# Peptides against a protein of PDB entry 3T6J, part 191

Target 1, 375 residues: chain A of PDB entry 3T6J
Amino acid sequence: PIVESYIGFIESYRDPFGSRGEFEGFVAVVNKAMSAKFERLVASAEQLLKELPWPPTFEKDKFLTPDFTSLDVLTFAGSGIPAGINIPNYDDLRQTEGFKNVSLGNVLAVAYATQREKLTFLEEDDKDLYILWKGPSFDVQVGLHELLGHGSGKLFVQDEKGAFNFDQETVINPETGEQIQSWYRSGETWDSKFSTIASSYEECRAESVGLYLCLHPQVLEIFGFEGADAEDVIYVNWLNMVRAGLLALEFYTPEAFNWRQAHMQARFVILRVLLEAGEGLVTITPTTGSDGRPDARVRLDRSKIRSVGKPALERFLRRLQVLKSTGDVAGGRALYEGYATVTDAPPECFLTLRDTVLLRKESRKLIVQPNTRLE
Target 2, 372 residues: chain A of PDB entry 3T6J as posed
Amino acid sequence: PIVESYIGFIESYRDPFGSRGEFEGFVAVVNKAMSAKFERLVASAEQLLKELPWPPTFEKDKFLTPDFTSLDVLTFAGSGIPAGINIPNYDDLRQTEGFKNVSLGNVLAVAYREKLTFLEEDDKDLYILWKGPSFDVQVGLHALLGHGSGKLFVQDEKGAFNFDQETVINPETGEQIQSWYRSGETWDSKFSTIASSYEECRAESVGLYLCLHPQVLEIFGFEGADAEDVIYVNWLNMVRAGLLALEFYTPEAFNWRQAHMQARFVILRVLLEAGEGLVTITPTTGSDGRPDARVRLDRSKIRSVGKPALERFLRRLQVLKSTGDVAGGRALYEGYATVTDAPPECFLTLRDTVLLRKESRKLIVQPNTRLE

## One batch from the design tools (peptide; made by RFdiffusion4, then SolubleMPNN)

Design b2_p20_4_s3 (from b2_p20_4, 10 letters changed)
Fold by OpenDDE base, seed 5:
Structure b2_p20_4_s3 (fold): chain B 375 residues (1-375), chain A 20 residues (1-20)
Amino acid sequence: as target 1 above (375 residues)
Amino acid sequence: SLGPPVLAPDPWVANDHAEL
């Protein structure tokens, strides 16, 4: 087997300022079959980057072809096991030397083991489809999230010599129609500048890229889906995201007005964006379960994904990128915290829904070190 | 810069993700 590992101070999610890495390490085996799909995605990445909803001036000047590998984890040492990883964490190194993407395939597989009777917050008609396509849709989402999410977008920088990496006279902010008025100065990074929102904001951008680009037939073809299957994968991917946005409420602490998990905050933000789009795209309905206790149902109108969902996500994703590129912390914080706010305001009554989410919380899954053998 | 490497933790997979 091909063995891969990494070790060091890597992920900064435990740092309230998003800067200090937690010591982490893993040992894994390469999944060749799944890695081949990601290699095909990498081969199309430069073309797919052009489909993102920002001007080329807000994209990287040069595409740096990353490595992308699917790994089956043998051992993991850290506070939590991710589904996907982009490394290194150092912006300067990623810009100059490139990056590596990793999907932790057997970690994803554990998420697929949800029993139908335990699947919360979905319409009955969606449950079988969700179970069938959850796995494949996750593979698509993780691939897009890591490669084209985290791998995309330019930061406008003024270096220590006063030189800009963009033409100040010709580059136009697509949101304002004006010249660029803010950028990163020497010594400023994404994490140092955006601080407390940096991790969750970037996750939200990456998840949004996944949803947006999964609508492209070429992406689905790379993963081996065509026709009705491709449309079902798209539907389940979007359905999973809106469901995740509801489930995210578990990770909100009302007393502190704080989120405890960056990715779940990101997913809640996306849910809010898609709810704001209106037109019956997403509906959350409080219900009563068979046990007589509070429950809820999330419904996504498949027919409105492209007509309503895509344009809403496009506008939001463009705003995220523009604010990121320009280092506009005030604008970025206002946008992101606005969508991340959890209140009990109608019609959604999210604080009340949170009580329902907590009531319906599944038992904790345990990840244990696997046995390995030759078959 | 590419921003920080971003974990895609799925709380359905791993319950003990890093708290922000």
Scores: peptide ipSAE 0.022, ipTM 0.598, DockQ to the pose 0.097; fails the geometry check
Fold by OpenDDE base, seed 4:
Structure b2_p20_4_s3 (fold): chain B 375 residues (1-375), chain A 20 residues (1-20)
Amino acid sequence: as target 1 above (375 residues)
Amino acid sequence: SLGPPVLAPDPWVANDHAEL
């Protein structure tokens, strides 16, 4: 078998400042069969990057074809096991040297086991569809998140010699209509500038790319979905995200006004964006469970994903990218923390919903490390 | 990176990160 491994101080999610990497390592075996779908995604990546809602001047100057491999993890040492990885984490290196993507295929497989009777916060009519398509939709989301999420966008940089990696005279900020007024100076990085929001903001951008691009027929074709199946995969991917945004409230600490998990904060932000879009796209309804205790239902109107959801996400995702590219920490923080704020204000009453989420919390699953054998 | 933690009730629920 082809063996892959990595080890080092890689992910900064556990650093409040987003800068110090946690020591992480894995050993995995390449799943050649599962890698084939991701290679097809890579083959389309340069074209799909053009579908993202920012001008080419805010995208990487040169597309560097990355590796994308599905891995069956034999051992993973770290605080959490991801479903996908994009490395290196330095945006400057990603844009100049390239990157590698991996899907942790056997980790994803664990995620697919959903029991209908334990599935919280969904309408009954959505449960069977959700169970059927959660796995496939998650494969799509992971592929897009890593390759076209983390793998996309440009940082505007002035180097130590004073040279810019963009034309100051011709590049226009699509949000302001003006020339670029801010950038990263020599020694400044995404993490160093955006600090406490950097990890969650980047995850939010990557998740948003996944939702946005999963609407593209070519993406669904790459993953083998057409017709009604493709529409169901889209619906379940979006439904999973809005449900995750509700579940995310578990990871908010009201007493400290902080989030304990970057990806969950990101998913809550996306939920807030889609709720703000209005028009009945997303509805969270407090209910009473069969046990007489508080419950809730998340509804996503599938007929409004393209008409309401996509434009809302487009605007939001473009703003995320523009603020990231320009190193506008003040604007980026104002945007992101605004959507990440958890209050008990009506109509959503998120703090009250958090109590419901905690009440309905299920036990954590154990992921057991596999073994190999010679046959 | 995206995905479930080592211990999660739902594949979209990630681990708590320790405050440093």
Scores: peptide ipSAE 0.022, ipTM 0.632, DockQ to the pose 0.184; fails the geometry check
Fold by OpenDDE base, seed 1:
Parts: C-alpha cells; structure tokens; sequence
Structure b2_p20_4_s3 (fold): chain B 375 residues (1-375), chain A 20 residues (1-20)
C-alpha cells in the first residue's frame, strides 16, 4: 500500500483568534479508486474555478496544481478527525507555492453508518435516498470543499514596497460597482484581519463552493454520476447541508452567544441563507415524535435547488469572496455574524429548535484504531 | 494565513475540530 502521513501545528480551531495551530498527525493508506476521482477533479480544477461567481480579477492569477488523495486513516493524533484536509493553512503559501488536499475516506464511512430508525429530522420519503447517497454526495462535497473551496480566490495585497497585486484603476468590485477600496497590507493575513470569524467564514465559503459547483454536470461526471443518480447526489448533498445546519445548533452556546465548532457554524449560516431565499426551498417544521416529545423535519424542495437555491447561494458566495479579497472585515463580519446569529424569533425559533436538536441527539460514534489486513 | 482548511465530519463522529 501507499502510505501518507503528516505532522505539525496545523489546525487553529482551538485558538479563539484562529492563529495558533494544534499539534496534529496522521498515518494513512491511499485509496486508489477514490484518489483517481480526485485526480480527475484536479485536472478540471482550472476550468471549474471559472464557474465560481466572482470575476477573474478576484481569482488567483496563476493556478497551482495540487495533489489530491483519498486516504484510509490508520492512526490520527489530534483533538478531532477531519473528513478532508487542505494544507498549508497559510493563504499566501497556497497562492504562491501551492497546496495539497486529502480526503479521509474511512472517517466519512464511519460518519455515514446511520440506521434508518435513528436518522433524525428528515421526512420519511427522504430517508432511504439520504442513506443511499449520503456517502457519495459527501465525497463530492469534500472534493469541492477542499480543492475549489479552500483552493480558490485571491487576496488583494499591497506589498511592503507599496505595489499592488491588482490594477487599482481597472479592477471593479462586483458588489459595489466601484474601484477596490480596501486590501491586505504587508504583514496582514486572513486570520489576522478576520480573527474570530476567520475559520468559520472560510469553512462557510468552502462549503458554499461545494454546494454551488456540485450542480455542474462535469463535477458529477468526474465522480461517476449521470442522469437520475446525479440529480439524487445533488439533492442529497443539499439536503445533508440543510440538515447539518439544523444539527449545528448543538454547537451553539446561548449563554455565551458563541459557536463551539467552525464547520457547524458555517453550515448553520448556509441554512440561514437558503431559508432566506424563501419560495419553499427549505422548510423546517416542528413536530411531535412518536414518544410524545418535540421533534422536527427539514424539507428541501428538489425542484427549487437550481431556480431558488443556486441564485441565493451565488449571491452569498460572491459576497463572501469579495469581502475576503478586499480584507473588508467590517462588511465580512456584518454579513457572517448576521447569518450566524441564533435567536428564538419566528418563524424558525432556532433556540427552541436547539432544544429539540439536543433532545434528539444521538451518542457520538467512537472511532477506534483500525486493523488493516492484506488479502 | 487562512484558517484551517479542514472539513469536519458530522457531529456523530467522536472527534471533530472544535473551537474553544
């Protein structure tokens, strides 16, 4: 088998300021079959980047071809096991030196081992489809999230000599119609400027890229999905995201007005964006379970993903990128924290829904060290 | 630098990257 490993101070999720990495390491074996799909995605990445909803001036000037590998983890040392990784965690290095992507395939497999009777917050007619396609749809999502999410976008920079990496006279902000008014100065980074929201904001951007680009036929083809299967993968990917946005409420602490998990906060933000789109795209309905206690159902209208969902996500994702590129912390914080706010305001009553989520919470699956054998 | 570009799995996984 081909063995991969990494080690170091990598993930900053445990730093409230998003700056200091936690010591992490893994040893894994390459999944060749899934890696081949990611290599096809890499081969299409430069073209797919053009499908993102921002001008080329807000994209990287030069595409740097990354490695992308699917891995079966043998051992993982850290506070959490991710489903996917993009490294390095320095945007300047990603833009100038390149990056590497990995999908932790067996971590995903454990996460998806859900019994139908324990599957919360879905309509009965969606459960079987969700169980069938959750894994495959998440492979697509991870690939897009890491490669084209974290791997996309340009930061506007003024260097130490006062030179800009963009033409100040010709580059137009697509949100304002005006010239660029803000940028990163020498020594400023994404994390240093956006601080407490940087990690979650970036995860939200990456997740949004996944949802947006999974609608592209070429992406589904790369993963081996066509026709009805491709549409089901799309539907389940979007359904999983809106469900995850509800589940995310577990990770909100009302008393502290804070989130305890960046990705879950990101997923909640996406849920709020898609709810705001209206038109019956997403519906969350409080119900009563068979036990007589509170429950809920999330419904996604499949027929409205492209007509309602895509345009809403497009606008939101463009705003995320433009604010990121320009280093507009005030605008970025206002946008992101606005969607990340959890209240008990109708119609959603998210604090009440949080109580329902906590009530319906299942025990976490234990990930234990695997025993790998050659056949 | 960017924040950590890691996709955490769903909360039913035992370990996820969590903010403090």
Amino acid sequence: as target 1 above (375 residues)
Amino acid sequence: SLGPPVLAPDPWVANDHAEL
Scores: peptide ipSAE 0.024, ipTM 0.636, DockQ to the pose 0.119; fails the geometry check
Fold by OpenDDE base, seed 3:
Structure b2_p20_4_s3 (fold): chain B 375 residues (1-375), chain A 20 residues (1-20)
Amino acid sequence: as target 1 above (375 residues)
Amino acid sequence: SLGPPVLAPDPWVANDHAEL
């Protein structure tokens, strides 16, 4: 077997300022069959990067072919086990030196253990489809999130010598129509500038890339989905995201006005974007469960994903990238915190929905380290 | 990284800042 491992101060999610890494490490075995799908995605990455909704001037100047493997985790030491990893976490190094991606395949497989009767917040008609396609759709989302999410976009930088990595005279900000007014100076990083929102904002960008690019036929083909199966994978991926945005309310603390989980905050933001798009794309309906207690249903109109959802996500994702590239912390914070705000305002009444989410909360699943055998 | 699936029923629920 091919064994991979890493160890060190890697992820800064536990630092409110996104600066201090948590000490973590893993040992895993390469899943060759699943890795071959990600290799095909890597082979298409340079072309797929051009499909992202920002000008080429906001994309990396040179495509650096990354490594991408699917890993079956044997042991993971840390506060939590990710579904995927993109390292290094330094955007400057990703831009100049490249990066490595991994999917933790057996962590994803734990998702398959959800019993139909315990699946919350979905319409009955969606449950069987969701169970069938959750895994495959998640493989697609992880691949896109890591490779083309975290692996995409350029930071505009002025180096220590005063040189710019972009043409100040010709590069136009697509949101303002003006020349670039802000950038990263020497010693400034994504995390140092965006601080308290940096991790969640970047996860939101990466998740949005996944949703946006999963609509591309070539992506589904790479993963082996065509025709009706491809459409079902797309639908379930988007459905999973809007459901996750509702589930995210568990990780909001109203009394402190803070989020306790970067990815869940990101998913809530995406839910807010898709709700704002309107036109019946996403509907959250409070209901009464069979136990007589509050419940809810999330509906996604699959026929409106491309017509309503995609344009809304395109505009939002472009704004995320432009604000990131230009180091516009004020604009980025205003945008992101605006969508991350949780109130009880109608029609959604998110604080009331949070009570429902907490009421329907399942017991925390513990991931137990597996045994591996050579056959 | 796709942060750790929150050790929630759904591994898509990521547990980055979960107060452990």
Scores: peptide ipSAE 0.022, ipTM 0.638, DockQ to the pose 0.157; fails the geometry check

Design b2_p20_4_s4 (from b2_p20_4, 10 letters changed)
Fold by OpenDDE base, seed 5:
Structure b2_p20_4_s4 (fold): chain B 375 residues (1-375), chain A 20 residues (1-20)
Amino acid sequence: as target 1 above (375 residues)
Amino acid sequence: AYNAPVLAPHPEVAFDHAEL
């Protein structure tokens, strides 16, 4: 088998300022079959990047073909095991040297272990569809998230010599219609500037890229889905995201007004964006469970994904990218923290919903070291 | 770069969201 590993101070999720890496490492085996799908996605990446809702001037000047591999993890040393990884975590290096993407396939397989009777917050008519397409939709989402999410976008930089990596006279901010007024200076990084919101903001951007691009027929074709199957995969992917946004409330601490998990905060933000779009796209309804205790249902109107959801996500995603590219921390923080705010205001009453989420919390799943054998 | 953890353990939270 082909073996891959990494070891070092890599992920900064445990640092409140997003700067200090946690020491982690893994040993994994390449899953050739799944890697082949990601290779096809990589082959289309340069074209798909053009579908993202920002001007080419806000995209990387040169596409650097990344490596994308599906891995089955044998051992992982760290606080938590991811579903996917994009490395290195240094934007300057990603822009100049390139990056590598990995999907931790057997970690994803754990996520697929859903029992219908335990599946919370979905309508009954969605449960079977969700169970059927959760795995495939997640493969699509992870691929897009890592490759075209984390792998996309340009940072405007002034180097140590005072030179810009963009034309100050011709590049226009699509949100303001004005010339670029802010950028990263020498020694400034994404994490150093955006600090406490950097990780979650970037995850939100990457997740949004996944939702946005999964609507493109070519993406679904790459993963082997066409016609009704493709539409079901799209629906389940979006449904999973809005459900995840509700589940995210578990990771909010009301007393401290803070989030404890960057990805879950990101998913909540996306839920808020899609709720704001209105028009019956997303509905969260408090209910009473069969046990007589509080419950809730998330409904996504399939027919409104393209007409309502896509435009809302497009606008939001463009704003995320523009603020990131320009190093506009004030604007970025205002936008992101605005959507990340959890209150008990009607109609959603998110703090009340949080109580319901906690009440319906499933038993913790354990990830254990796998056994290997020759067959 | 970044990763997409199913769940990143925090001192106050368990590694329990296998579905996300």
Scores: peptide ipSAE 0.016, ipTM 0.592, DockQ to the pose 0.088; fails the geometry check
Fold by OpenDDE base, seed 3:
Structure b2_p20_4_s4 (fold): chain B 375 residues (1-375), chain A 20 residues (1-20)
Amino acid sequence: as target 1 above (375 residues)
Amino acid sequence: AYNAPVLAPHPEVAFDHAEL
């Protein structure tokens, strides 16, 4: 078997300022069959990067072919096990030196064990479809999130010698129509500038890239989906995201006005963006469960994903990237914290919905790590 | 890192990506 491992101070999610890494490590075995799909995605990455909703001037100057491997985790030491990883976590290094992506395939497989009876917040008509396509849609989302999410976009930098990595006279900010007015100075990083929102903001950008690019036929073809199956994978991927945005409320602490999980905050933000798009794209309806207690249903109108959802996500994702590229912390914070704010305002009444989410919360699952042997 | 909707969130930081 091919064994992969890493160890060190890697992820900064536990640092309120997004700067200090938690010490973690894993040992995993390469899943050759699943890795082949991700290699096909890598082969198309340079082309797919051009489909992202920002000018080429806001994308990396040179495509650096990354590694992408599906791994079955044997042991993971850390506060949590991710479904995917993109390393290094330094945007400057990602731009200049490249990166590596992994999908933790057997971690994703645990998600597939959801029993229909325990599946919350979905319409009954969606449950069977969701169960069928949850796994495949996750493979798509994780692949896009890591490779084309975290692996995309350019930071505008002025180096220690005063040189810019962009043409100040010709590069135009697509949101303002003006020349670039802000950038990263020497010693400034994504995390150092955006601080408390950096991790969640970046996860939101990566998740949004996944949703946006999963609509591209070539992506679905790479993963082996065509026709009605491809459309179902798209639908379930988007449905899963809006459901996750509701579930995210578990990780909000009203008393402290803070989020305890960066990815869940990101998913809530995406839900807010898609709700704002209106036109019946997403609907959250409070209901009464069979137990007589509060419940809720999330509905996604499949027919409006491309017509309503995609344009809304495009505008939002472009704005995320432009603010990131230019190091516009004030604009980025205003945008992101605006969507991340949880109130009890109608029609959604998110604080009330949070009570419902907590009421319907499943018992915490424990991931039991396997052993393996050669036979 | 991609965190699927957290199946088993860590008490402090729910990284459990498995809830996708």
Scores: peptide ipSAE 0.052, ipTM 0.680, DockQ to the pose 0.131; fails the geometry check
Fold by OpenDDE base, seed 4:
Structure b2_p20_4_s4 (fold): chain B 375 residues (1-375), chain A 20 residues (1-20)
Amino acid sequence: as target 1 above (375 residues)
Amino acid sequence: AYNAPVLAPHPEVAFDHAEL
């Protein structure tokens, strides 16, 4: 088998300022069969990058074909196990030197295991579909998240010599219609500028890319889904995200006005964006469970994903990227923290919903190191 | 990185990986 490993101070999620990496390492085996679909995604990456809702001037100047491999993890040493990895975590290096993508396939497989009777917050009619397609939809989401999420976008930089990596005279900010007015100076990075929101903001961008691009027929085709199956995968991917946005409330600490998990904060933000889109796209309804205790149901109108959801996400995602590219911390923070705010304001009453989420909290799965066998 | 939920975060640790 082909063995891969990495080690170092890699992920900064545990740093409140997003700058200090946690020591992490893994040993894994390449899953050739699962890697094949990701190679097809890589082969389409340059074209799919053009489908993202920002001008080419806000994308990397040169497409650098990354590696994308599915790995079966033997050992993972860290505070948490990711489903996917995009490295390096430095945007400047990503755009100039390239990047690598990894899907942790056997970690994803653990996430696929869902018992119908324990599945919270979904309508009964959605449960079987959700169980059927959660795995495949998650593969799609992770692939897009890593390759085209973390792997996309350009930072506007002025180097130490005063040279710009963009044409100041011709590049237009699509949100303002004006020339670029801000950028990263020498020594400034994404993490250094955006600090406390950097990780969650980037995860939100990557998750949004996944949702946005999963609507593209070519993406579903790459993963082997067509017709009704493709539509079901799309639906379940979006449904999973909006459900995750509700579940995210577990990771909010009201007393501290703080989020404890960057990805869940990101998913809550996406939920808020899709709720704001209105038109009955997403509804969260408080209910009473069979036990007489509070419960809730998330509904996603599949017929409105493209008509309502996509445009809302498009606008939001473009704004995320533009603010990131230009190093507009004030604008980025205002946007992101605005959607990340948890209040008890109607109609959603998120703080009340949080109590319901906590009441219905599921036990987390224990991941155990697998055994390898020679056949 | 796309984090899968594995371990319950410590209430004081703001940086846990969460499930989709």
Scores: peptide ipSAE 0.017, ipTM 0.604, DockQ to the pose 0.127; fails the geometry check
Fold by OpenDDE base, seed 1:
Structure b2_p20_4_s4 (fold): chain B 375 residues (1-375), chain A 20 residues (1-20)
Amino acid sequence: as target 1 above (375 residues)
Amino acid sequence: AYNAPVLAPHPEVAFDHAEL
């Protein structure tokens, strides 16, 4: 088998300021079949980047072809094992030197292995579909998240000599209709500037890219889905995201007004965006379980994903990118923290829902001894 | 950057949900 590994101070999710990396490492083997799908995605990446909802002036000046590999992890040392990886974590290096993407395929397999009777917060009619397509939808989401999420967007920079990497006279902010008024100065980075929200904000952007681009027929075709199957993969991907936004409440600490997991915070934000879109796109209904205790159901109207969901996500995702590109920390924080706020305000009553989520919490899944087999 | 962790042994980033 082909073996891959990495080691070092990589992810900063445990740093409150998003700057100091945790030491981690893995050893894995290449899944050739799944890697081939990601290679096709890479081959289409430059075209798919143009489908993102921001002007080319807010995208990288030059596309740098990355590597993308699906891996079966044999060992992982760190505070958490991810589903996917995009490295390096420095936006400047991603833009100038390139990047590498990894999907941890066997980690995903563990993640989507849910028994029907234990599947919480879904309508009964959605459970079988969700179980069937969760795995495939994860592959799509991870691919888009890593490659076109983390791998997209431009930071506007003024270098130490005062030169700009954009034309100040012609580049227009699509949100304001005005010229660019803010940028990164020499020595400023995404993480240093956005600090406490940087990791979660970036994950939210990447997840949003996944949801947005999974609607594109070419993406589904790359992964081998057509017709009704493609529509089911889309539906389950979106359904999984809104469900994840509800599940995310477990990782909110009301007493400290903080989030303990960046990705789950990001998913909650996306849920809030899609709820705000209204029109019956997403509905969370408190219920009573068979045990007589509080429960909830998340419903996603499939017919409104493109008509209601996509435009809402488009606007939100564009705002995320524009604020990121321009280094507008004040605007970015206001936007992101606004959606990340958890209150008990109606109609959602998220703090009450959090109690329900905690009540319905599943036992923690553990990876005991990873292995692989050759056929 | 990572996609969602499936396992987070450290309590501060504990991830019991295997969703994405």
Scores: peptide ipSAE 0.017, ipTM 0.598, DockQ to the pose 0.118; fails the geometry check

